# Peptides against a protein of PDB entry 7BDX, part 92

Target 1, 212 residues: chain A of PDB entry 7BDX
Amino acid sequence: EMGAAACTLLWGVSSSEEVVKAILGGDKALKFFSITGQTMESFVKSLDGDVQELDSDESQFVFALAGIVTNVAAIACGREFLVNSSRVLLDTILQLLGDLKPGQCTKLKVLMLMSLYNVSINLKGLKYISESPGFIPLLWWLLSDPDAEVCLHVLRLVQSVVLEPEVFSKSASEFRSSLPLQRILAMSKSRNPRLQTAAQELLEDLRTLEHN

## One batch from the design tools (peptide; made by RFdiffusion4, then SolubleMPNN)

Design b2_p13_8_s4 (from b2_p13_8, 6 letters changed)
Fold by OpenDDE base, seed 5:
Structure b2_p13_8_s4 (fold): chain B 212 residues (1-212), chain C 212 residues (1-212), chain A 13 residues (1-13)
Amino acid sequence: as target 1 above (212 residues)
Amino acid sequence: as target 1 above (212 residues)
Amino acid sequence: LEKEINELLDLIL
């Protein structure tokens, strides 16, 4: 209970850039993000056995950790810290996104995808995550999720790759050969307006790249 | 480990007034401080059995909680919050300071005494803690501690009572009848310069009150 | 693992 409450408060205050700078300026930041990755990994490994209630203190604790990472990644100095000093955490997030089944831990997947998107705002961050082994297959695995919010954040991450010529050119052949076009087309007809818009924009960006 | 790390980060950032305001402006502040008191109480109750290593994650977690309370109490709005909305936590801190033996949990006693001193900066806070049952006997119990830093923070809290006529007048008879004058005189001869100064100042304040 | 996470949380809490 108390750890979840403390971590939830830290998540809440980490929405401030000044608080992110204070977290990163401390001597404990590296240890905190190392243990964060380990804790998230241990939690996801626990799910293969027991149906954890989504409202458990454990779930809330891990959501708060993922929320902190997301808020840190929203700030320029936080992205630089994660990409330079906490690559193991980024690798862990990518691994955990692959380990989770479609429909499993939806809220955690959304938070982790938001953190990766925030990291992808930096060219160095985008290069790092997109050059990770199995990144393109992982995007399509995640896009198979029935949850519209998961799919929305996957489409945003795909768009970040497509809009960066230096990144897209390295993977363009693999990307085009594996693109789940029918799935993206189905999303462009979604009743969810955010998902519909994101899918339409991505389809327009892809059409523009085929004409060039 | 992770709870201790998260709580330690929250302690570190809570040194900022803006962070304290953010903690208190959230809907979770009341619950957090309620669980804080319960967690501190559970920890102190556990000490009656097992020799907890001072460097345990549990110890670090409770130190971080006490540190957060201290930092909140350092800010005017934090003192108002504690005195108005978290009186149970103040009662718990007073109780725990009574339950701990001389030389036991020195660092925790120092942090709790610092929080009470910070609360005592407000007249309303000072009135509340000084009107608590057994407060004067508690001060003398705590002043029996062999640790100079514990004794220093007790003397500071005693001085806060002595310097406030509205508070001191209510307890002056009990205070004078139980005053450990020989102990305070011994502290005025301490090799610790901070303890020596605090004991000398208190003795001067007490002499001034006897001449009035 | 819920027990280990609970034990870890109980150890952390």
Scores: peptide ipSAE 0.000, ipTM 0.641, DockQ to the pose 0.067; fails the geometry check
Fold by OpenDDE base, seed 2:
Structure b2_p13_8_s4 (fold): chain B 212 residues (1-212), chain C 212 residues (1-212), chain A 13 residues (1-13)
Amino acid sequence: as target 1 above (212 residues)
Amino acid sequence: as target 1 above (212 residues)
Amino acid sequence: LEKEINELLDLIL
């Protein structure tokens, strides 16, 4: 309980840029993010065995950790830190997004996808994650999720790749050959207005790239 | 490990007034400080049974919690919050200071005494803690500690009482009848310069009160 | 160690 409460409070205050700078300026930052990745991995591995209650203190703790990573990645110095000094954590997030089944741990998936999206704001971050082994197949795996919010954040991450010519050119062949166009078209007809808009914008961006 | 790490980071950032305001402005503050007291109490109760390693993750976690309380109490709005809304936590800190044996959990005692001292900066806080049952006997119990830093913070807390006429007048009879003058005189001869100075200042303040 | 950390987390949680 108390660990989850403390971590949740740290998550809340980490929305401040000054707090992110304070976290990263300390001698404990590297260790903290190393343990964060391990803790998230251990939690996801525990889900295949025992029905971890979704509202458990452990779940709340891991959600708070993912929230902290997301808030750190929202800040320029935080993105630089993650990409330079915590690549193992980014690799862990990518791995865990693949290990989770469709519909499993939706809230955690959303938080992890938001963290990856925030990392993708930097060209260096976008390059790093997009060059990860199996990245494009992972995006399509995640886009099969029944959750509209998961799919929304996948579409946003795909858009970050598509909008960066230097990154998209490297994966363009794989992307075009594997693009789940029917799935994206189905999302453009979604009753969820955020998902609908994101799918429409991505389809427009893709059309623009086919004409160039 | 991760809980202690998260709590330690929260402790570090709680040195900022803006972070204290953010913690207290949230809907989780009351619950957090309630659980904090319970967690600290559970830890102290565990010490009588198993040799909890002083460098354990649990010890570090509890030290971080006590550090957070200290940092909150250092801020005017934090003192007001603790005295108005978290009196049970203050009562718990007073209780735990009594439950710990001389030389036991020195670091925790120092942190708890610092939190009480910070609360004592406000007249309302000073009134509250000084009117607690057994407060004066507790100060003398703590002053028997072999640790110079514990004794230093006890002397500072005693000085806060002595320097406030409205508070001291209520306890003056009990204080004068139970004052461990020989112990304070011994501390005024300490090789520890901070303890020596604090004991000398307190003796001067006490002499001034006897002449008034 | 992960199990002990989880048990410690379960004890602290």
Scores: peptide ipSAE 0.000, ipTM 0.639, DockQ to the pose 0.077; fails the geometry check
Fold by OpenDDE base, seed 4:
Structure b2_p13_8_s4 (fold): chain B 212 residues (1-212), chain C 212 residues (1-212), chain A 13 residues (1-13)
Amino acid sequence: as target 1 above (212 residues)
Amino acid sequence: as target 1 above (212 residues)
Amino acid sequence: LEKEINELLDLIL
């Protein structure tokens, strides 16, 4: 319980660039993000057995950890740190997103997807995550989620790939052959305005790529 | 366990002035320090019943909280915040230092004494803590501790009082009448060089005040 | 302590 509070405080203050720099400037940053990945993985593995109350201290702690990663990835030096020094954490987040079922741990999925999106702002980060094994199938697995926020953040991640020709060209064949076009078209008609806009923009970007 | 880790991380990063500013710049700072005081108080109250393992997560969390307060008090804006907006926390720390027995929770005592010393760097802070009820008896209670680090930080706090004529004049009669001179003289002969020096300097400062 | 921790959590979430 106390740990969840302190982690959540660290999450809150990590929205500041100065705090991110302080987290990363410490000799403990590497170990912290390593343990973060392990803790998140242990939590997701525990879900197959025990109905963890979604509001448990452990759940809140893991959400805070994912929030910290997201906030670190929001900063240029944080993205550089994650892609250079914490690749195992990125691999873990990708794995956990695959291990979770549709509708399972929605808040955690959103935070993890936000972190990966923030990593994708950096071309090196986008290259790294998009070259991860099963990345394209993972995007479609995640896009099958009933949650609009999950789907929104998936579409944002897809858009990051589509907007980078150097990245998209490597997977364009697989992407085009597996694209859940009907699902994205359905999202473009969503009552959720953010989801609707993201789906419409992605469809426009895809149309532009088909004409080139 | 996880909470203690996150609090310990927050403690570690709070050594930076930028992180202290980020902690204080948030709308949550007041509530955080309020709950910090409550949590520390609850911990100390629990010690009368359960032999909490000194290395328990709860103990480590409380140590990290005390460390955060110390780091905040090390910064000018942090001292100003504590003295203006978190006086209840200062009162709590003073109370907890009184509630703990000699040799009990040495690490926590050291951190709390460091925080009060850092607060004492500000004249307003020094005035506030030195005007607290039972402050002089508390100093002597703490100076009876067998731990050299506890005694060192008590002597530093005493020196802060002695070096401020405006503060010392208000309590000089009580101070002189209750001064554990033999204890301070014994500390001036300590094999601990930091304790020895602090006791010698304080004895010199006291001699100077007796000649004025 | 559990309550105070939960209050800290609620502050930060």
Scores: peptide ipSAE 0.007, ipTM 0.625, DockQ to the pose 0.051; fails the geometry check
Fold by OpenDDE base, seed 1:
Structure b2_p13_8_s4 (fold): chain B 212 residues (1-212), chain C 212 residues (1-212), chain A 13 residues (1-13)
Amino acid sequence: as target 1 above (212 residues)
Amino acid sequence: as target 1 above (212 residues)
Amino acid sequence: LEKEINELLDLIL
C-alpha cells in the first residue's frame, strides 16, 4: 500500500519536465531505473499462476513505475538518459511485451508501449529498440491484441519506424514480408476514432514509401 | 528496495513548492498521508526487538516519508493541508517522538522534529501541536537526547511556542515550572555553533518574557 | 496493518 501510494504520487508529479530533470539529476536515478526493470519483470513472472487482482497494490505499483518511465521518456533529457544509461530497462520492457499474451495486462502493455513510443522520438532510441532481436515479430504479436488501446500504441510505434528512413531501410524487407496488412486495413475501419486515424495515417505513409 | 528508491526520489523532488502543490492537488494525497503515519508507526513498533540496520531499505523508506512530510510542511499550502486534513499524521509524529528513547532513531527524530517545526510556522498548526496531551513533557523528554541535532530541533520548536503569546500564555505555568533551565544553559555553551545559537536565542526570548 | 505493511515492504524490498 504505502509503496504503491508513494510511487503513484511520484508518477503524478513526473508529468512535469522540471520533476523529470530533478529525478535524473540525482545520484539515485540509475539505481531507481535499474530496480524498476527488475520489479516490472518480477510482477509479470508472477502472473503465470493466480489471477492477480488488477486492482492490487502490487499492480498499481508496477503501473506507476511504467507511468514514470513514460513521463521520463516524454522529455528530451529523459530519452537521452534512458538510451544512454538505462538500456537494460528498455530491453526489459521489450521482453515483457513479448512475454505477455494477447489480452493479458492491457494497462501495463499500454504504458510500456507509450514509453517505447516516447523513446522512439529520439533517433538513437528508435535505432536501439528497432535493432532489438525480434522487434518486428514483437510488433505483430502486440498488434494481435484484442484491446484497441494496445493496438493504437503499436500502430504509433510502427509509424515511428516507417517515418524514419535510416531505421526503416534496415528492416524494410522483413517489415514488408510480415506486415499484417489485412489487420491494419480492418483497424482503419474501426469504430474507435483514434485507432482508425492511426491506421489510416500508417497506410498513407506505407503507400508513400511504396511509390518512392 | 524499489519502494524505498521510489519514495527517496519523491522525497528529493518534494523540495520544490510546485511538486508539493502537485502532490496535494491530487486525489491520492489524503490516502498517502494517512498511510504514511501508519507506516512510520509500524516501523517504530518493530524496533523493540532486533537492532534494525539503520541502512535497511525499510529505514530508508521511513526516512524518505518523514522527509516528504517535512518538505510539505515547509510550504504554506502544505501546512494548511496537514493542519486541516492530516491531523492524525501530526498526532502519530508526536506519539512516535514520545515512544522513542533518548539516542534511539536520531535521524528519524530529526526529520519528525523538522516537520513539526515547519507545521508550527502556521499559528493554527502551532496551536494544534502545542495543545496535544503531554506536549510540554514531550519537549523535555526530547531535550534529554544526547544528539545535538535532536536537541537543536527541540529548541527551535520550543522557540516557536515562546515567540507566540497566544500559545505560550495557555501553557506558561507548566512551561515555567518544568523548564530544564540548566540543560538549556549548558547547550548555550555547546561547541556545536547551531545548538549554541539556538540555546542563546531561546534564553534571550525567555528573559524578554520574564520582564513583560 | 503491520502484516500488510510488512508484506508491502517485503514486496517492495
Scores: peptide ipSAE 0.000, ipTM 0.647, DockQ to the pose 0.080; fails the geometry check

## One batch from the design tools (peptide; made by RFdiffusion4, then SolubleMPNN)

Design b2_p14_1_s1 (from b2_p14_1, 8 letters changed)
Fold by OpenDDE base, seed 2:
Structure b2_p14_1_s1 (fold): chain B 212 residues (1-212), chain C 212 residues (1-212), chain A 14 residues (1-14)
Amino acid sequence: as target 1 above (212 residues)
Amino acid sequence: as target 1 above (212 residues)
Amino acid sequence: DLYEARRERLLQPE
């Protein structure tokens, strides 16, 4: 309980750029983010056994960790730190997104996707993530999630790849061959306006790239 | 491990007034400080059994908690919060200071004493602490500690009481009758310059009050 | 350009 409470407070205050700088300026940042990855991994691996209540202290703790990572990645120096010094954490997040089943740990998936999106704001981060083995299949796996919020953040990450020619050119053939077009078209008709808009925009961006 | 790491980072960033305000401005502050007291108490109670390594994750966690309380108490709004909304935590700190033996958990005692000192900057806080049952005997118990840093912070808290006439007048008779004068005189000859100075100043303050 | 406008929007952190 206490660990989750403390971590939740740390998550809340990490919305400040100055707090992120303070976290990263300390001598403990590397170790902290290493243990973060391990803790998130341990949590996800534990789900195959006992149905952990989504509202458990352990769940709250892992959500706070993912939130901290997201807030760090929201800041330029935080993105640089993650891509330069915490690549293992990024690899862990990608792995965990693959290990989770559709509909499983939705809130955690959203936070992890938000963190990856924030990292992808930096070209170096986008390159690193997109060059990860199985990245494109992972996006389609995640896009099969019944949760509209998960799908929205997947679409945003896909857009981040598509809108960067230097990255997209490397994966364009695989993207075109494996694109779940019917799924994206279905999302463009969603009742969720955010999901609808993101799917429509992605379809337009893809059409523009096919005509060029 | 992860809880201790997160709490240590929270401690570090809580040195900022803005972070303290953010912690207190949330809806989780009351619960957090309640659990803090319980966690500190559980730790101290566990010491009678297994020799917890002073460098354990659990020790580090409790140190970080005490550090957070100290940093909160360093800010005016934090003092107001503690005295108005977290009195149980203050009572717990006073109790734990009594439960610990001389030479036991020195770092924790120092942090707890620092927190009480910071609370005592506010007249309302000083009144609350000084009116606690057994407060004066507790000060003398703590002053018997072989550690100079513990003794220094006890002396500073005693000075905080002595320098406030509205508080001291209520306890002056008990203070005079139970004062460990020989111990304070010995500290005024300490090789530790901070302890020496604090003991000398306290002796001067006490002499001034006896002549008035 | 709609493409550039979308790119600029996607360069904003969450």
Scores: peptide ipSAE 0.093, ipTM 0.820, DockQ to the pose 0.022; fails the geometry check
Fold by OpenDDE base, seed 4:
Structure b2_p14_1_s1 (fold): chain B 212 residues (1-212), chain C 212 residues (1-212), chain A 14 residues (1-14)
Amino acid sequence: as target 1 above (212 residues)
Amino acid sequence: as target 1 above (212 residues)
Amino acid sequence: DLYEARRERLLQPE
């Protein structure tokens, strides 16, 4: 309980750039984010296929951790920190996104995807995550999720890759060969307007790239 | 481990007024400080007279909690919050200071005393803590601690009471009758310059008040 | 350019 409460407060205040800088300016940031990855991994492994209650202290704790990572990644110096000094955490997030079944831990997936998206704003971060083994298959795995928010954030991450020529060119062949076009087309007809728009935009971007 | 790490980071960033305001501006502050008191109490009760290792995660966690309270109390709005909305926490701190044996949990005592001192900057806070049952006996109990820092912070709190006529007048009779004068005189000869000075100043302040 | 505009939008953190 207390740990979750503290972490939740830390998450809330980490929305400030000054707070992120303060977190990173200390000698404890490296350890914190190392333990964060371990804790998130431990949580996901403990699920044993069960649906975790979202209101549990444990769930709230892990959500707060993922939220902190997202907020840190929202800041330029935070992205630089994660990409340079906490790559293991990024690896963990990618792994956990693969370990979670469709429909499982939806909120956590969203937060983790948001963190990766924020990391992807940095070209170095985008390179790192996109060069991770199984990255493209992971994206498609995640797009199989029944949750529209999960899918939305996956599409945003896909767009982040597609819209960076230096990164996309390296994966273009695999991307084109494995693209779940029917799934993305289905999303372009979603009742969720955000998902619909993201899917439509991605389809347009992909068409534009095929002509080049 | 993770909880302690999160709490430690929160402690570090709570040194900023903006962060304190952010903590208090949320809907979670009340719950957090309620649980803080309970957690600190649980920790102290678990000591069973043993000397806790200062380097343990558990110790670090409780230190961070006490540090957060101190940092919150350092800010005007934080003092107002504690005095109005978290009185139970103040009661808990006072109780725990009484429950701890001399020499036991020195660092925690210092942090808790610092928090009370910060609270005492607010007249309403000073009134509240000074009107707590057994407050004056508690001060003298704490002055029996072998640790100079504990004693220093007790003396500072005593000065905070003595230098506020509205508060001191209410307790003056009990204060004068129970004053551990020999102990304070001994502290005025301490090799610790901070303790020495604080004891000397208090003795001078008390002499000045006797003439009125 | 629609592509550039979308790229700029994707450079905004969440």
Scores: peptide ipSAE 0.107, ipTM 0.822, DockQ to the pose 0.022; fails the geometry check
Fold by OpenDDE base, seed 3:
Structure b2_p14_1_s1 (fold): chain B 212 residues (1-212), chain C 212 residues (1-212), chain A 14 residues (1-14)
Amino acid sequence: as target 1 above (212 residues)
Amino acid sequence: as target 1 above (212 residues)
Amino acid sequence: DLYEARRERLLQPE
C-alpha cells in the first residue's frame, strides 16, 4: 500500500518538467530506472495468464512506474537520459509489450506505448527503438489487440517511424511486406474518433510515401 | 527495493515548494500521510530492541517518509495541511519519539524532530504540539539521548516554545520545575559547536524570561 | 502542409 501511494504521488508530480529535471539531477536516477524495469518485468511474469486485478496495490505500483517513465520521456533531457543511460529499460518495455497477449494488461500497454512514443520524438530515440530486433513484428502483434486505445498508440508509434525518412528507409521493405493493411483500413472505420483519425492519417502518409 | 527507491526520489523532489504544493493539491495527500504514520509506527514496533540496520530497504523507506514530512512542514501550506488534516501523523511522530530508547534510531529521531520543529514555525502548529499530553517530559526524555544531533534538534524545539510567550506561559511552571538544567549546561560545553551554541542561546533566553 | 502539421503533433509528448 505505502509503496504504491508514494510511487503514485511521484508519478503525479513527474508531470512537471522541473520535477523530471530534479529526478535526473540526483545520483539515484540510474538505479531507480534500472529497478523500474526489473519490477515491471517481474509483475508481467507473475501474471501467469491470470486476469489482471487493476485495483491491486501491485498493479497501481507498476502503472505509476510506467507513468513516471512516460513523463520523463515527455521532456527532452528525460529522453536523452533514457536513450543514453537506461536503454535496458527501453528494451524491457519492448520485451514486455511482446510478452503480453492481446487484451491483457491494456492500461499498462498503453502507458508503455506512450513512453515509447515520447522517446521516439527525438531522432536518437526513434532510431534506437526502431532498430530493436523484432520491432516491426511487435507493432503488428500489438495492432492485433482488440483494445482501441492500444491500437491508437500503436498507430501513433507507426506514424513516428513513417514520418522520419532516415528511419523509414531502413525498414521500408519489411514494413511494406508485412503491413496489416486490412486491419488499418478497418480501424479507419472505427467508431472511436481518435482511432479513426489516426488510421486515416497513417493511410494518407503511406500513400504519400508510395508516390515518392 | 523499488518502494524505497521511489519514496527516496519523492523525498528528494519534495525539497521544492512547488512539489509540496503539487502533492497537497492532489486528491491522494490525505491517504498518503495517513499511511505514512501507520508505516512509521509499524517500523518502530518491528524493532523489538534490535539494532537498526540503517542500510535496510525498510529503514531507507521510513527515512524517506520522515524526510517527506519534514519537507512538507518546511512550507507554509504544508504546515497548515499537517495541522488541519494530518494531526494523527503529528501525534504518531510524538508517540514514536517517546517509544524509541536513547541512542536508538538516531537518524529517524532527527528527521522526526526536524518535522516537528518545522511545524512549530507556525503558531497553530506550535500550540498543537506543545499542548500534546506529555510533551514536556518527552523533550527531557529526548534530551537524555547521547547523540549530539538529537539533542541539537530537541534544544531547537525547546527554543521554539520558550520564544513564544503565548505558548510558554501555559507551560512555564511545569517547564521550570522539570528543566534538566545541568544537562543543558553540560551541552553548552559540548565540542559540537552547533550543540554548544544552541545550548548557550537557550540558557540566555531562559535567563531573560526569569528577569521578566 | 498536412505533413508538417502531423509532424508538429508528433513532437508533442503524451
Scores: peptide ipSAE 0.046, ipTM 0.825, DockQ to the pose 0.023; fails the geometry check
Fold by OpenDDE base, seed 5:
Structure b2_p14_1_s1 (fold): chain B 212 residues (1-212), chain C 212 residues (1-212), chain A 14 residues (1-14)
Amino acid sequence: as target 1 above (212 residues)
Amino acid sequence: as target 1 above (212 residues)
Amino acid sequence: DLYEARRERLLQPE
């Protein structure tokens, strides 16, 4: 209980750039993010067969950890730190997103996807995550989720790849050959206005890139 | 391990006034400080008969919690919050300081005494802690500690009481009748310059108050 | 340019 409370407060205050700088300015940041990855991995591995108690101390703790990573990645120096010094954490997030089944741990998936999106703002970060083994299949796996928020954040991450020519050119063949076009088309007709807009924009961007 | 790491980072960033305001500005502060008191109490109760592993995750966690309380009490709004909304935590700190034997958990005692000293900067805080049952005997119990840092922080807390006429007048009789004068005189001859100075100043203040 | 506007939005952190 106390660990979850402390971590939740740390998450809340990490919305500040100054707090992120303070977290990173100490000698404890590396250890903290290393343990974060291990803790998140242990949690996801323990979920196999159990109903996720969303209100459990453990789930709240891991949720707060993912939130901290997201807030750190929202700041330029935080992105640089993650990409330079905490690559294992990024690998862990990618792995965990692959391990989770559709509909499983939706809130955690959203936070992890937000963290990866924030990392993708940095060209080094985008290159790193997009060159990770199985990245494109992972995107399609995640896009099979029934949750609109998961799908929205996947589409935003896909857009970050598509809108970076240096990254997209390397994976364009695999993207085009495996693109779940019917799924994205269905999302463009969603009742969720954010999902609808994101899907429409992505379809337009993909069409433009076919003509260029 | 992860809880201690998160709490340690939260402690580090709580040195900022803005972070303290952010901690207190949310709806989670009350719960956090309630659980803090319970966690500290559980830790101290578990120490009976065991050698304190100073490097254990548990001890580091409780140390960080006490550090957070100290940093919150260093800020005016934090003191006001503690005195108005977290009195049970202050009661817990007073109780735990009474439960700990001389030489036991020295680092924790120092942090708890620092938190009470910071609370004593506020007249409401000073009134509250000084009116707590057994407060004066507690000061003398703590002043029997062999550790110079514990004794230093006790003397500073005693000074805060002595230098507030409204508070001291209420307890002056009990103070004078139970004052461990020989102990304070011995401290005024300490090789620790901070302890020596604090003891000398307190002796001067006490002499001045006898003549008035 | 619609493309530039979208790219600019994607450069905003969450």
Scores: peptide ipSAE 0.044, ipTM 0.826, DockQ to the pose 0.023; fails the geometry check

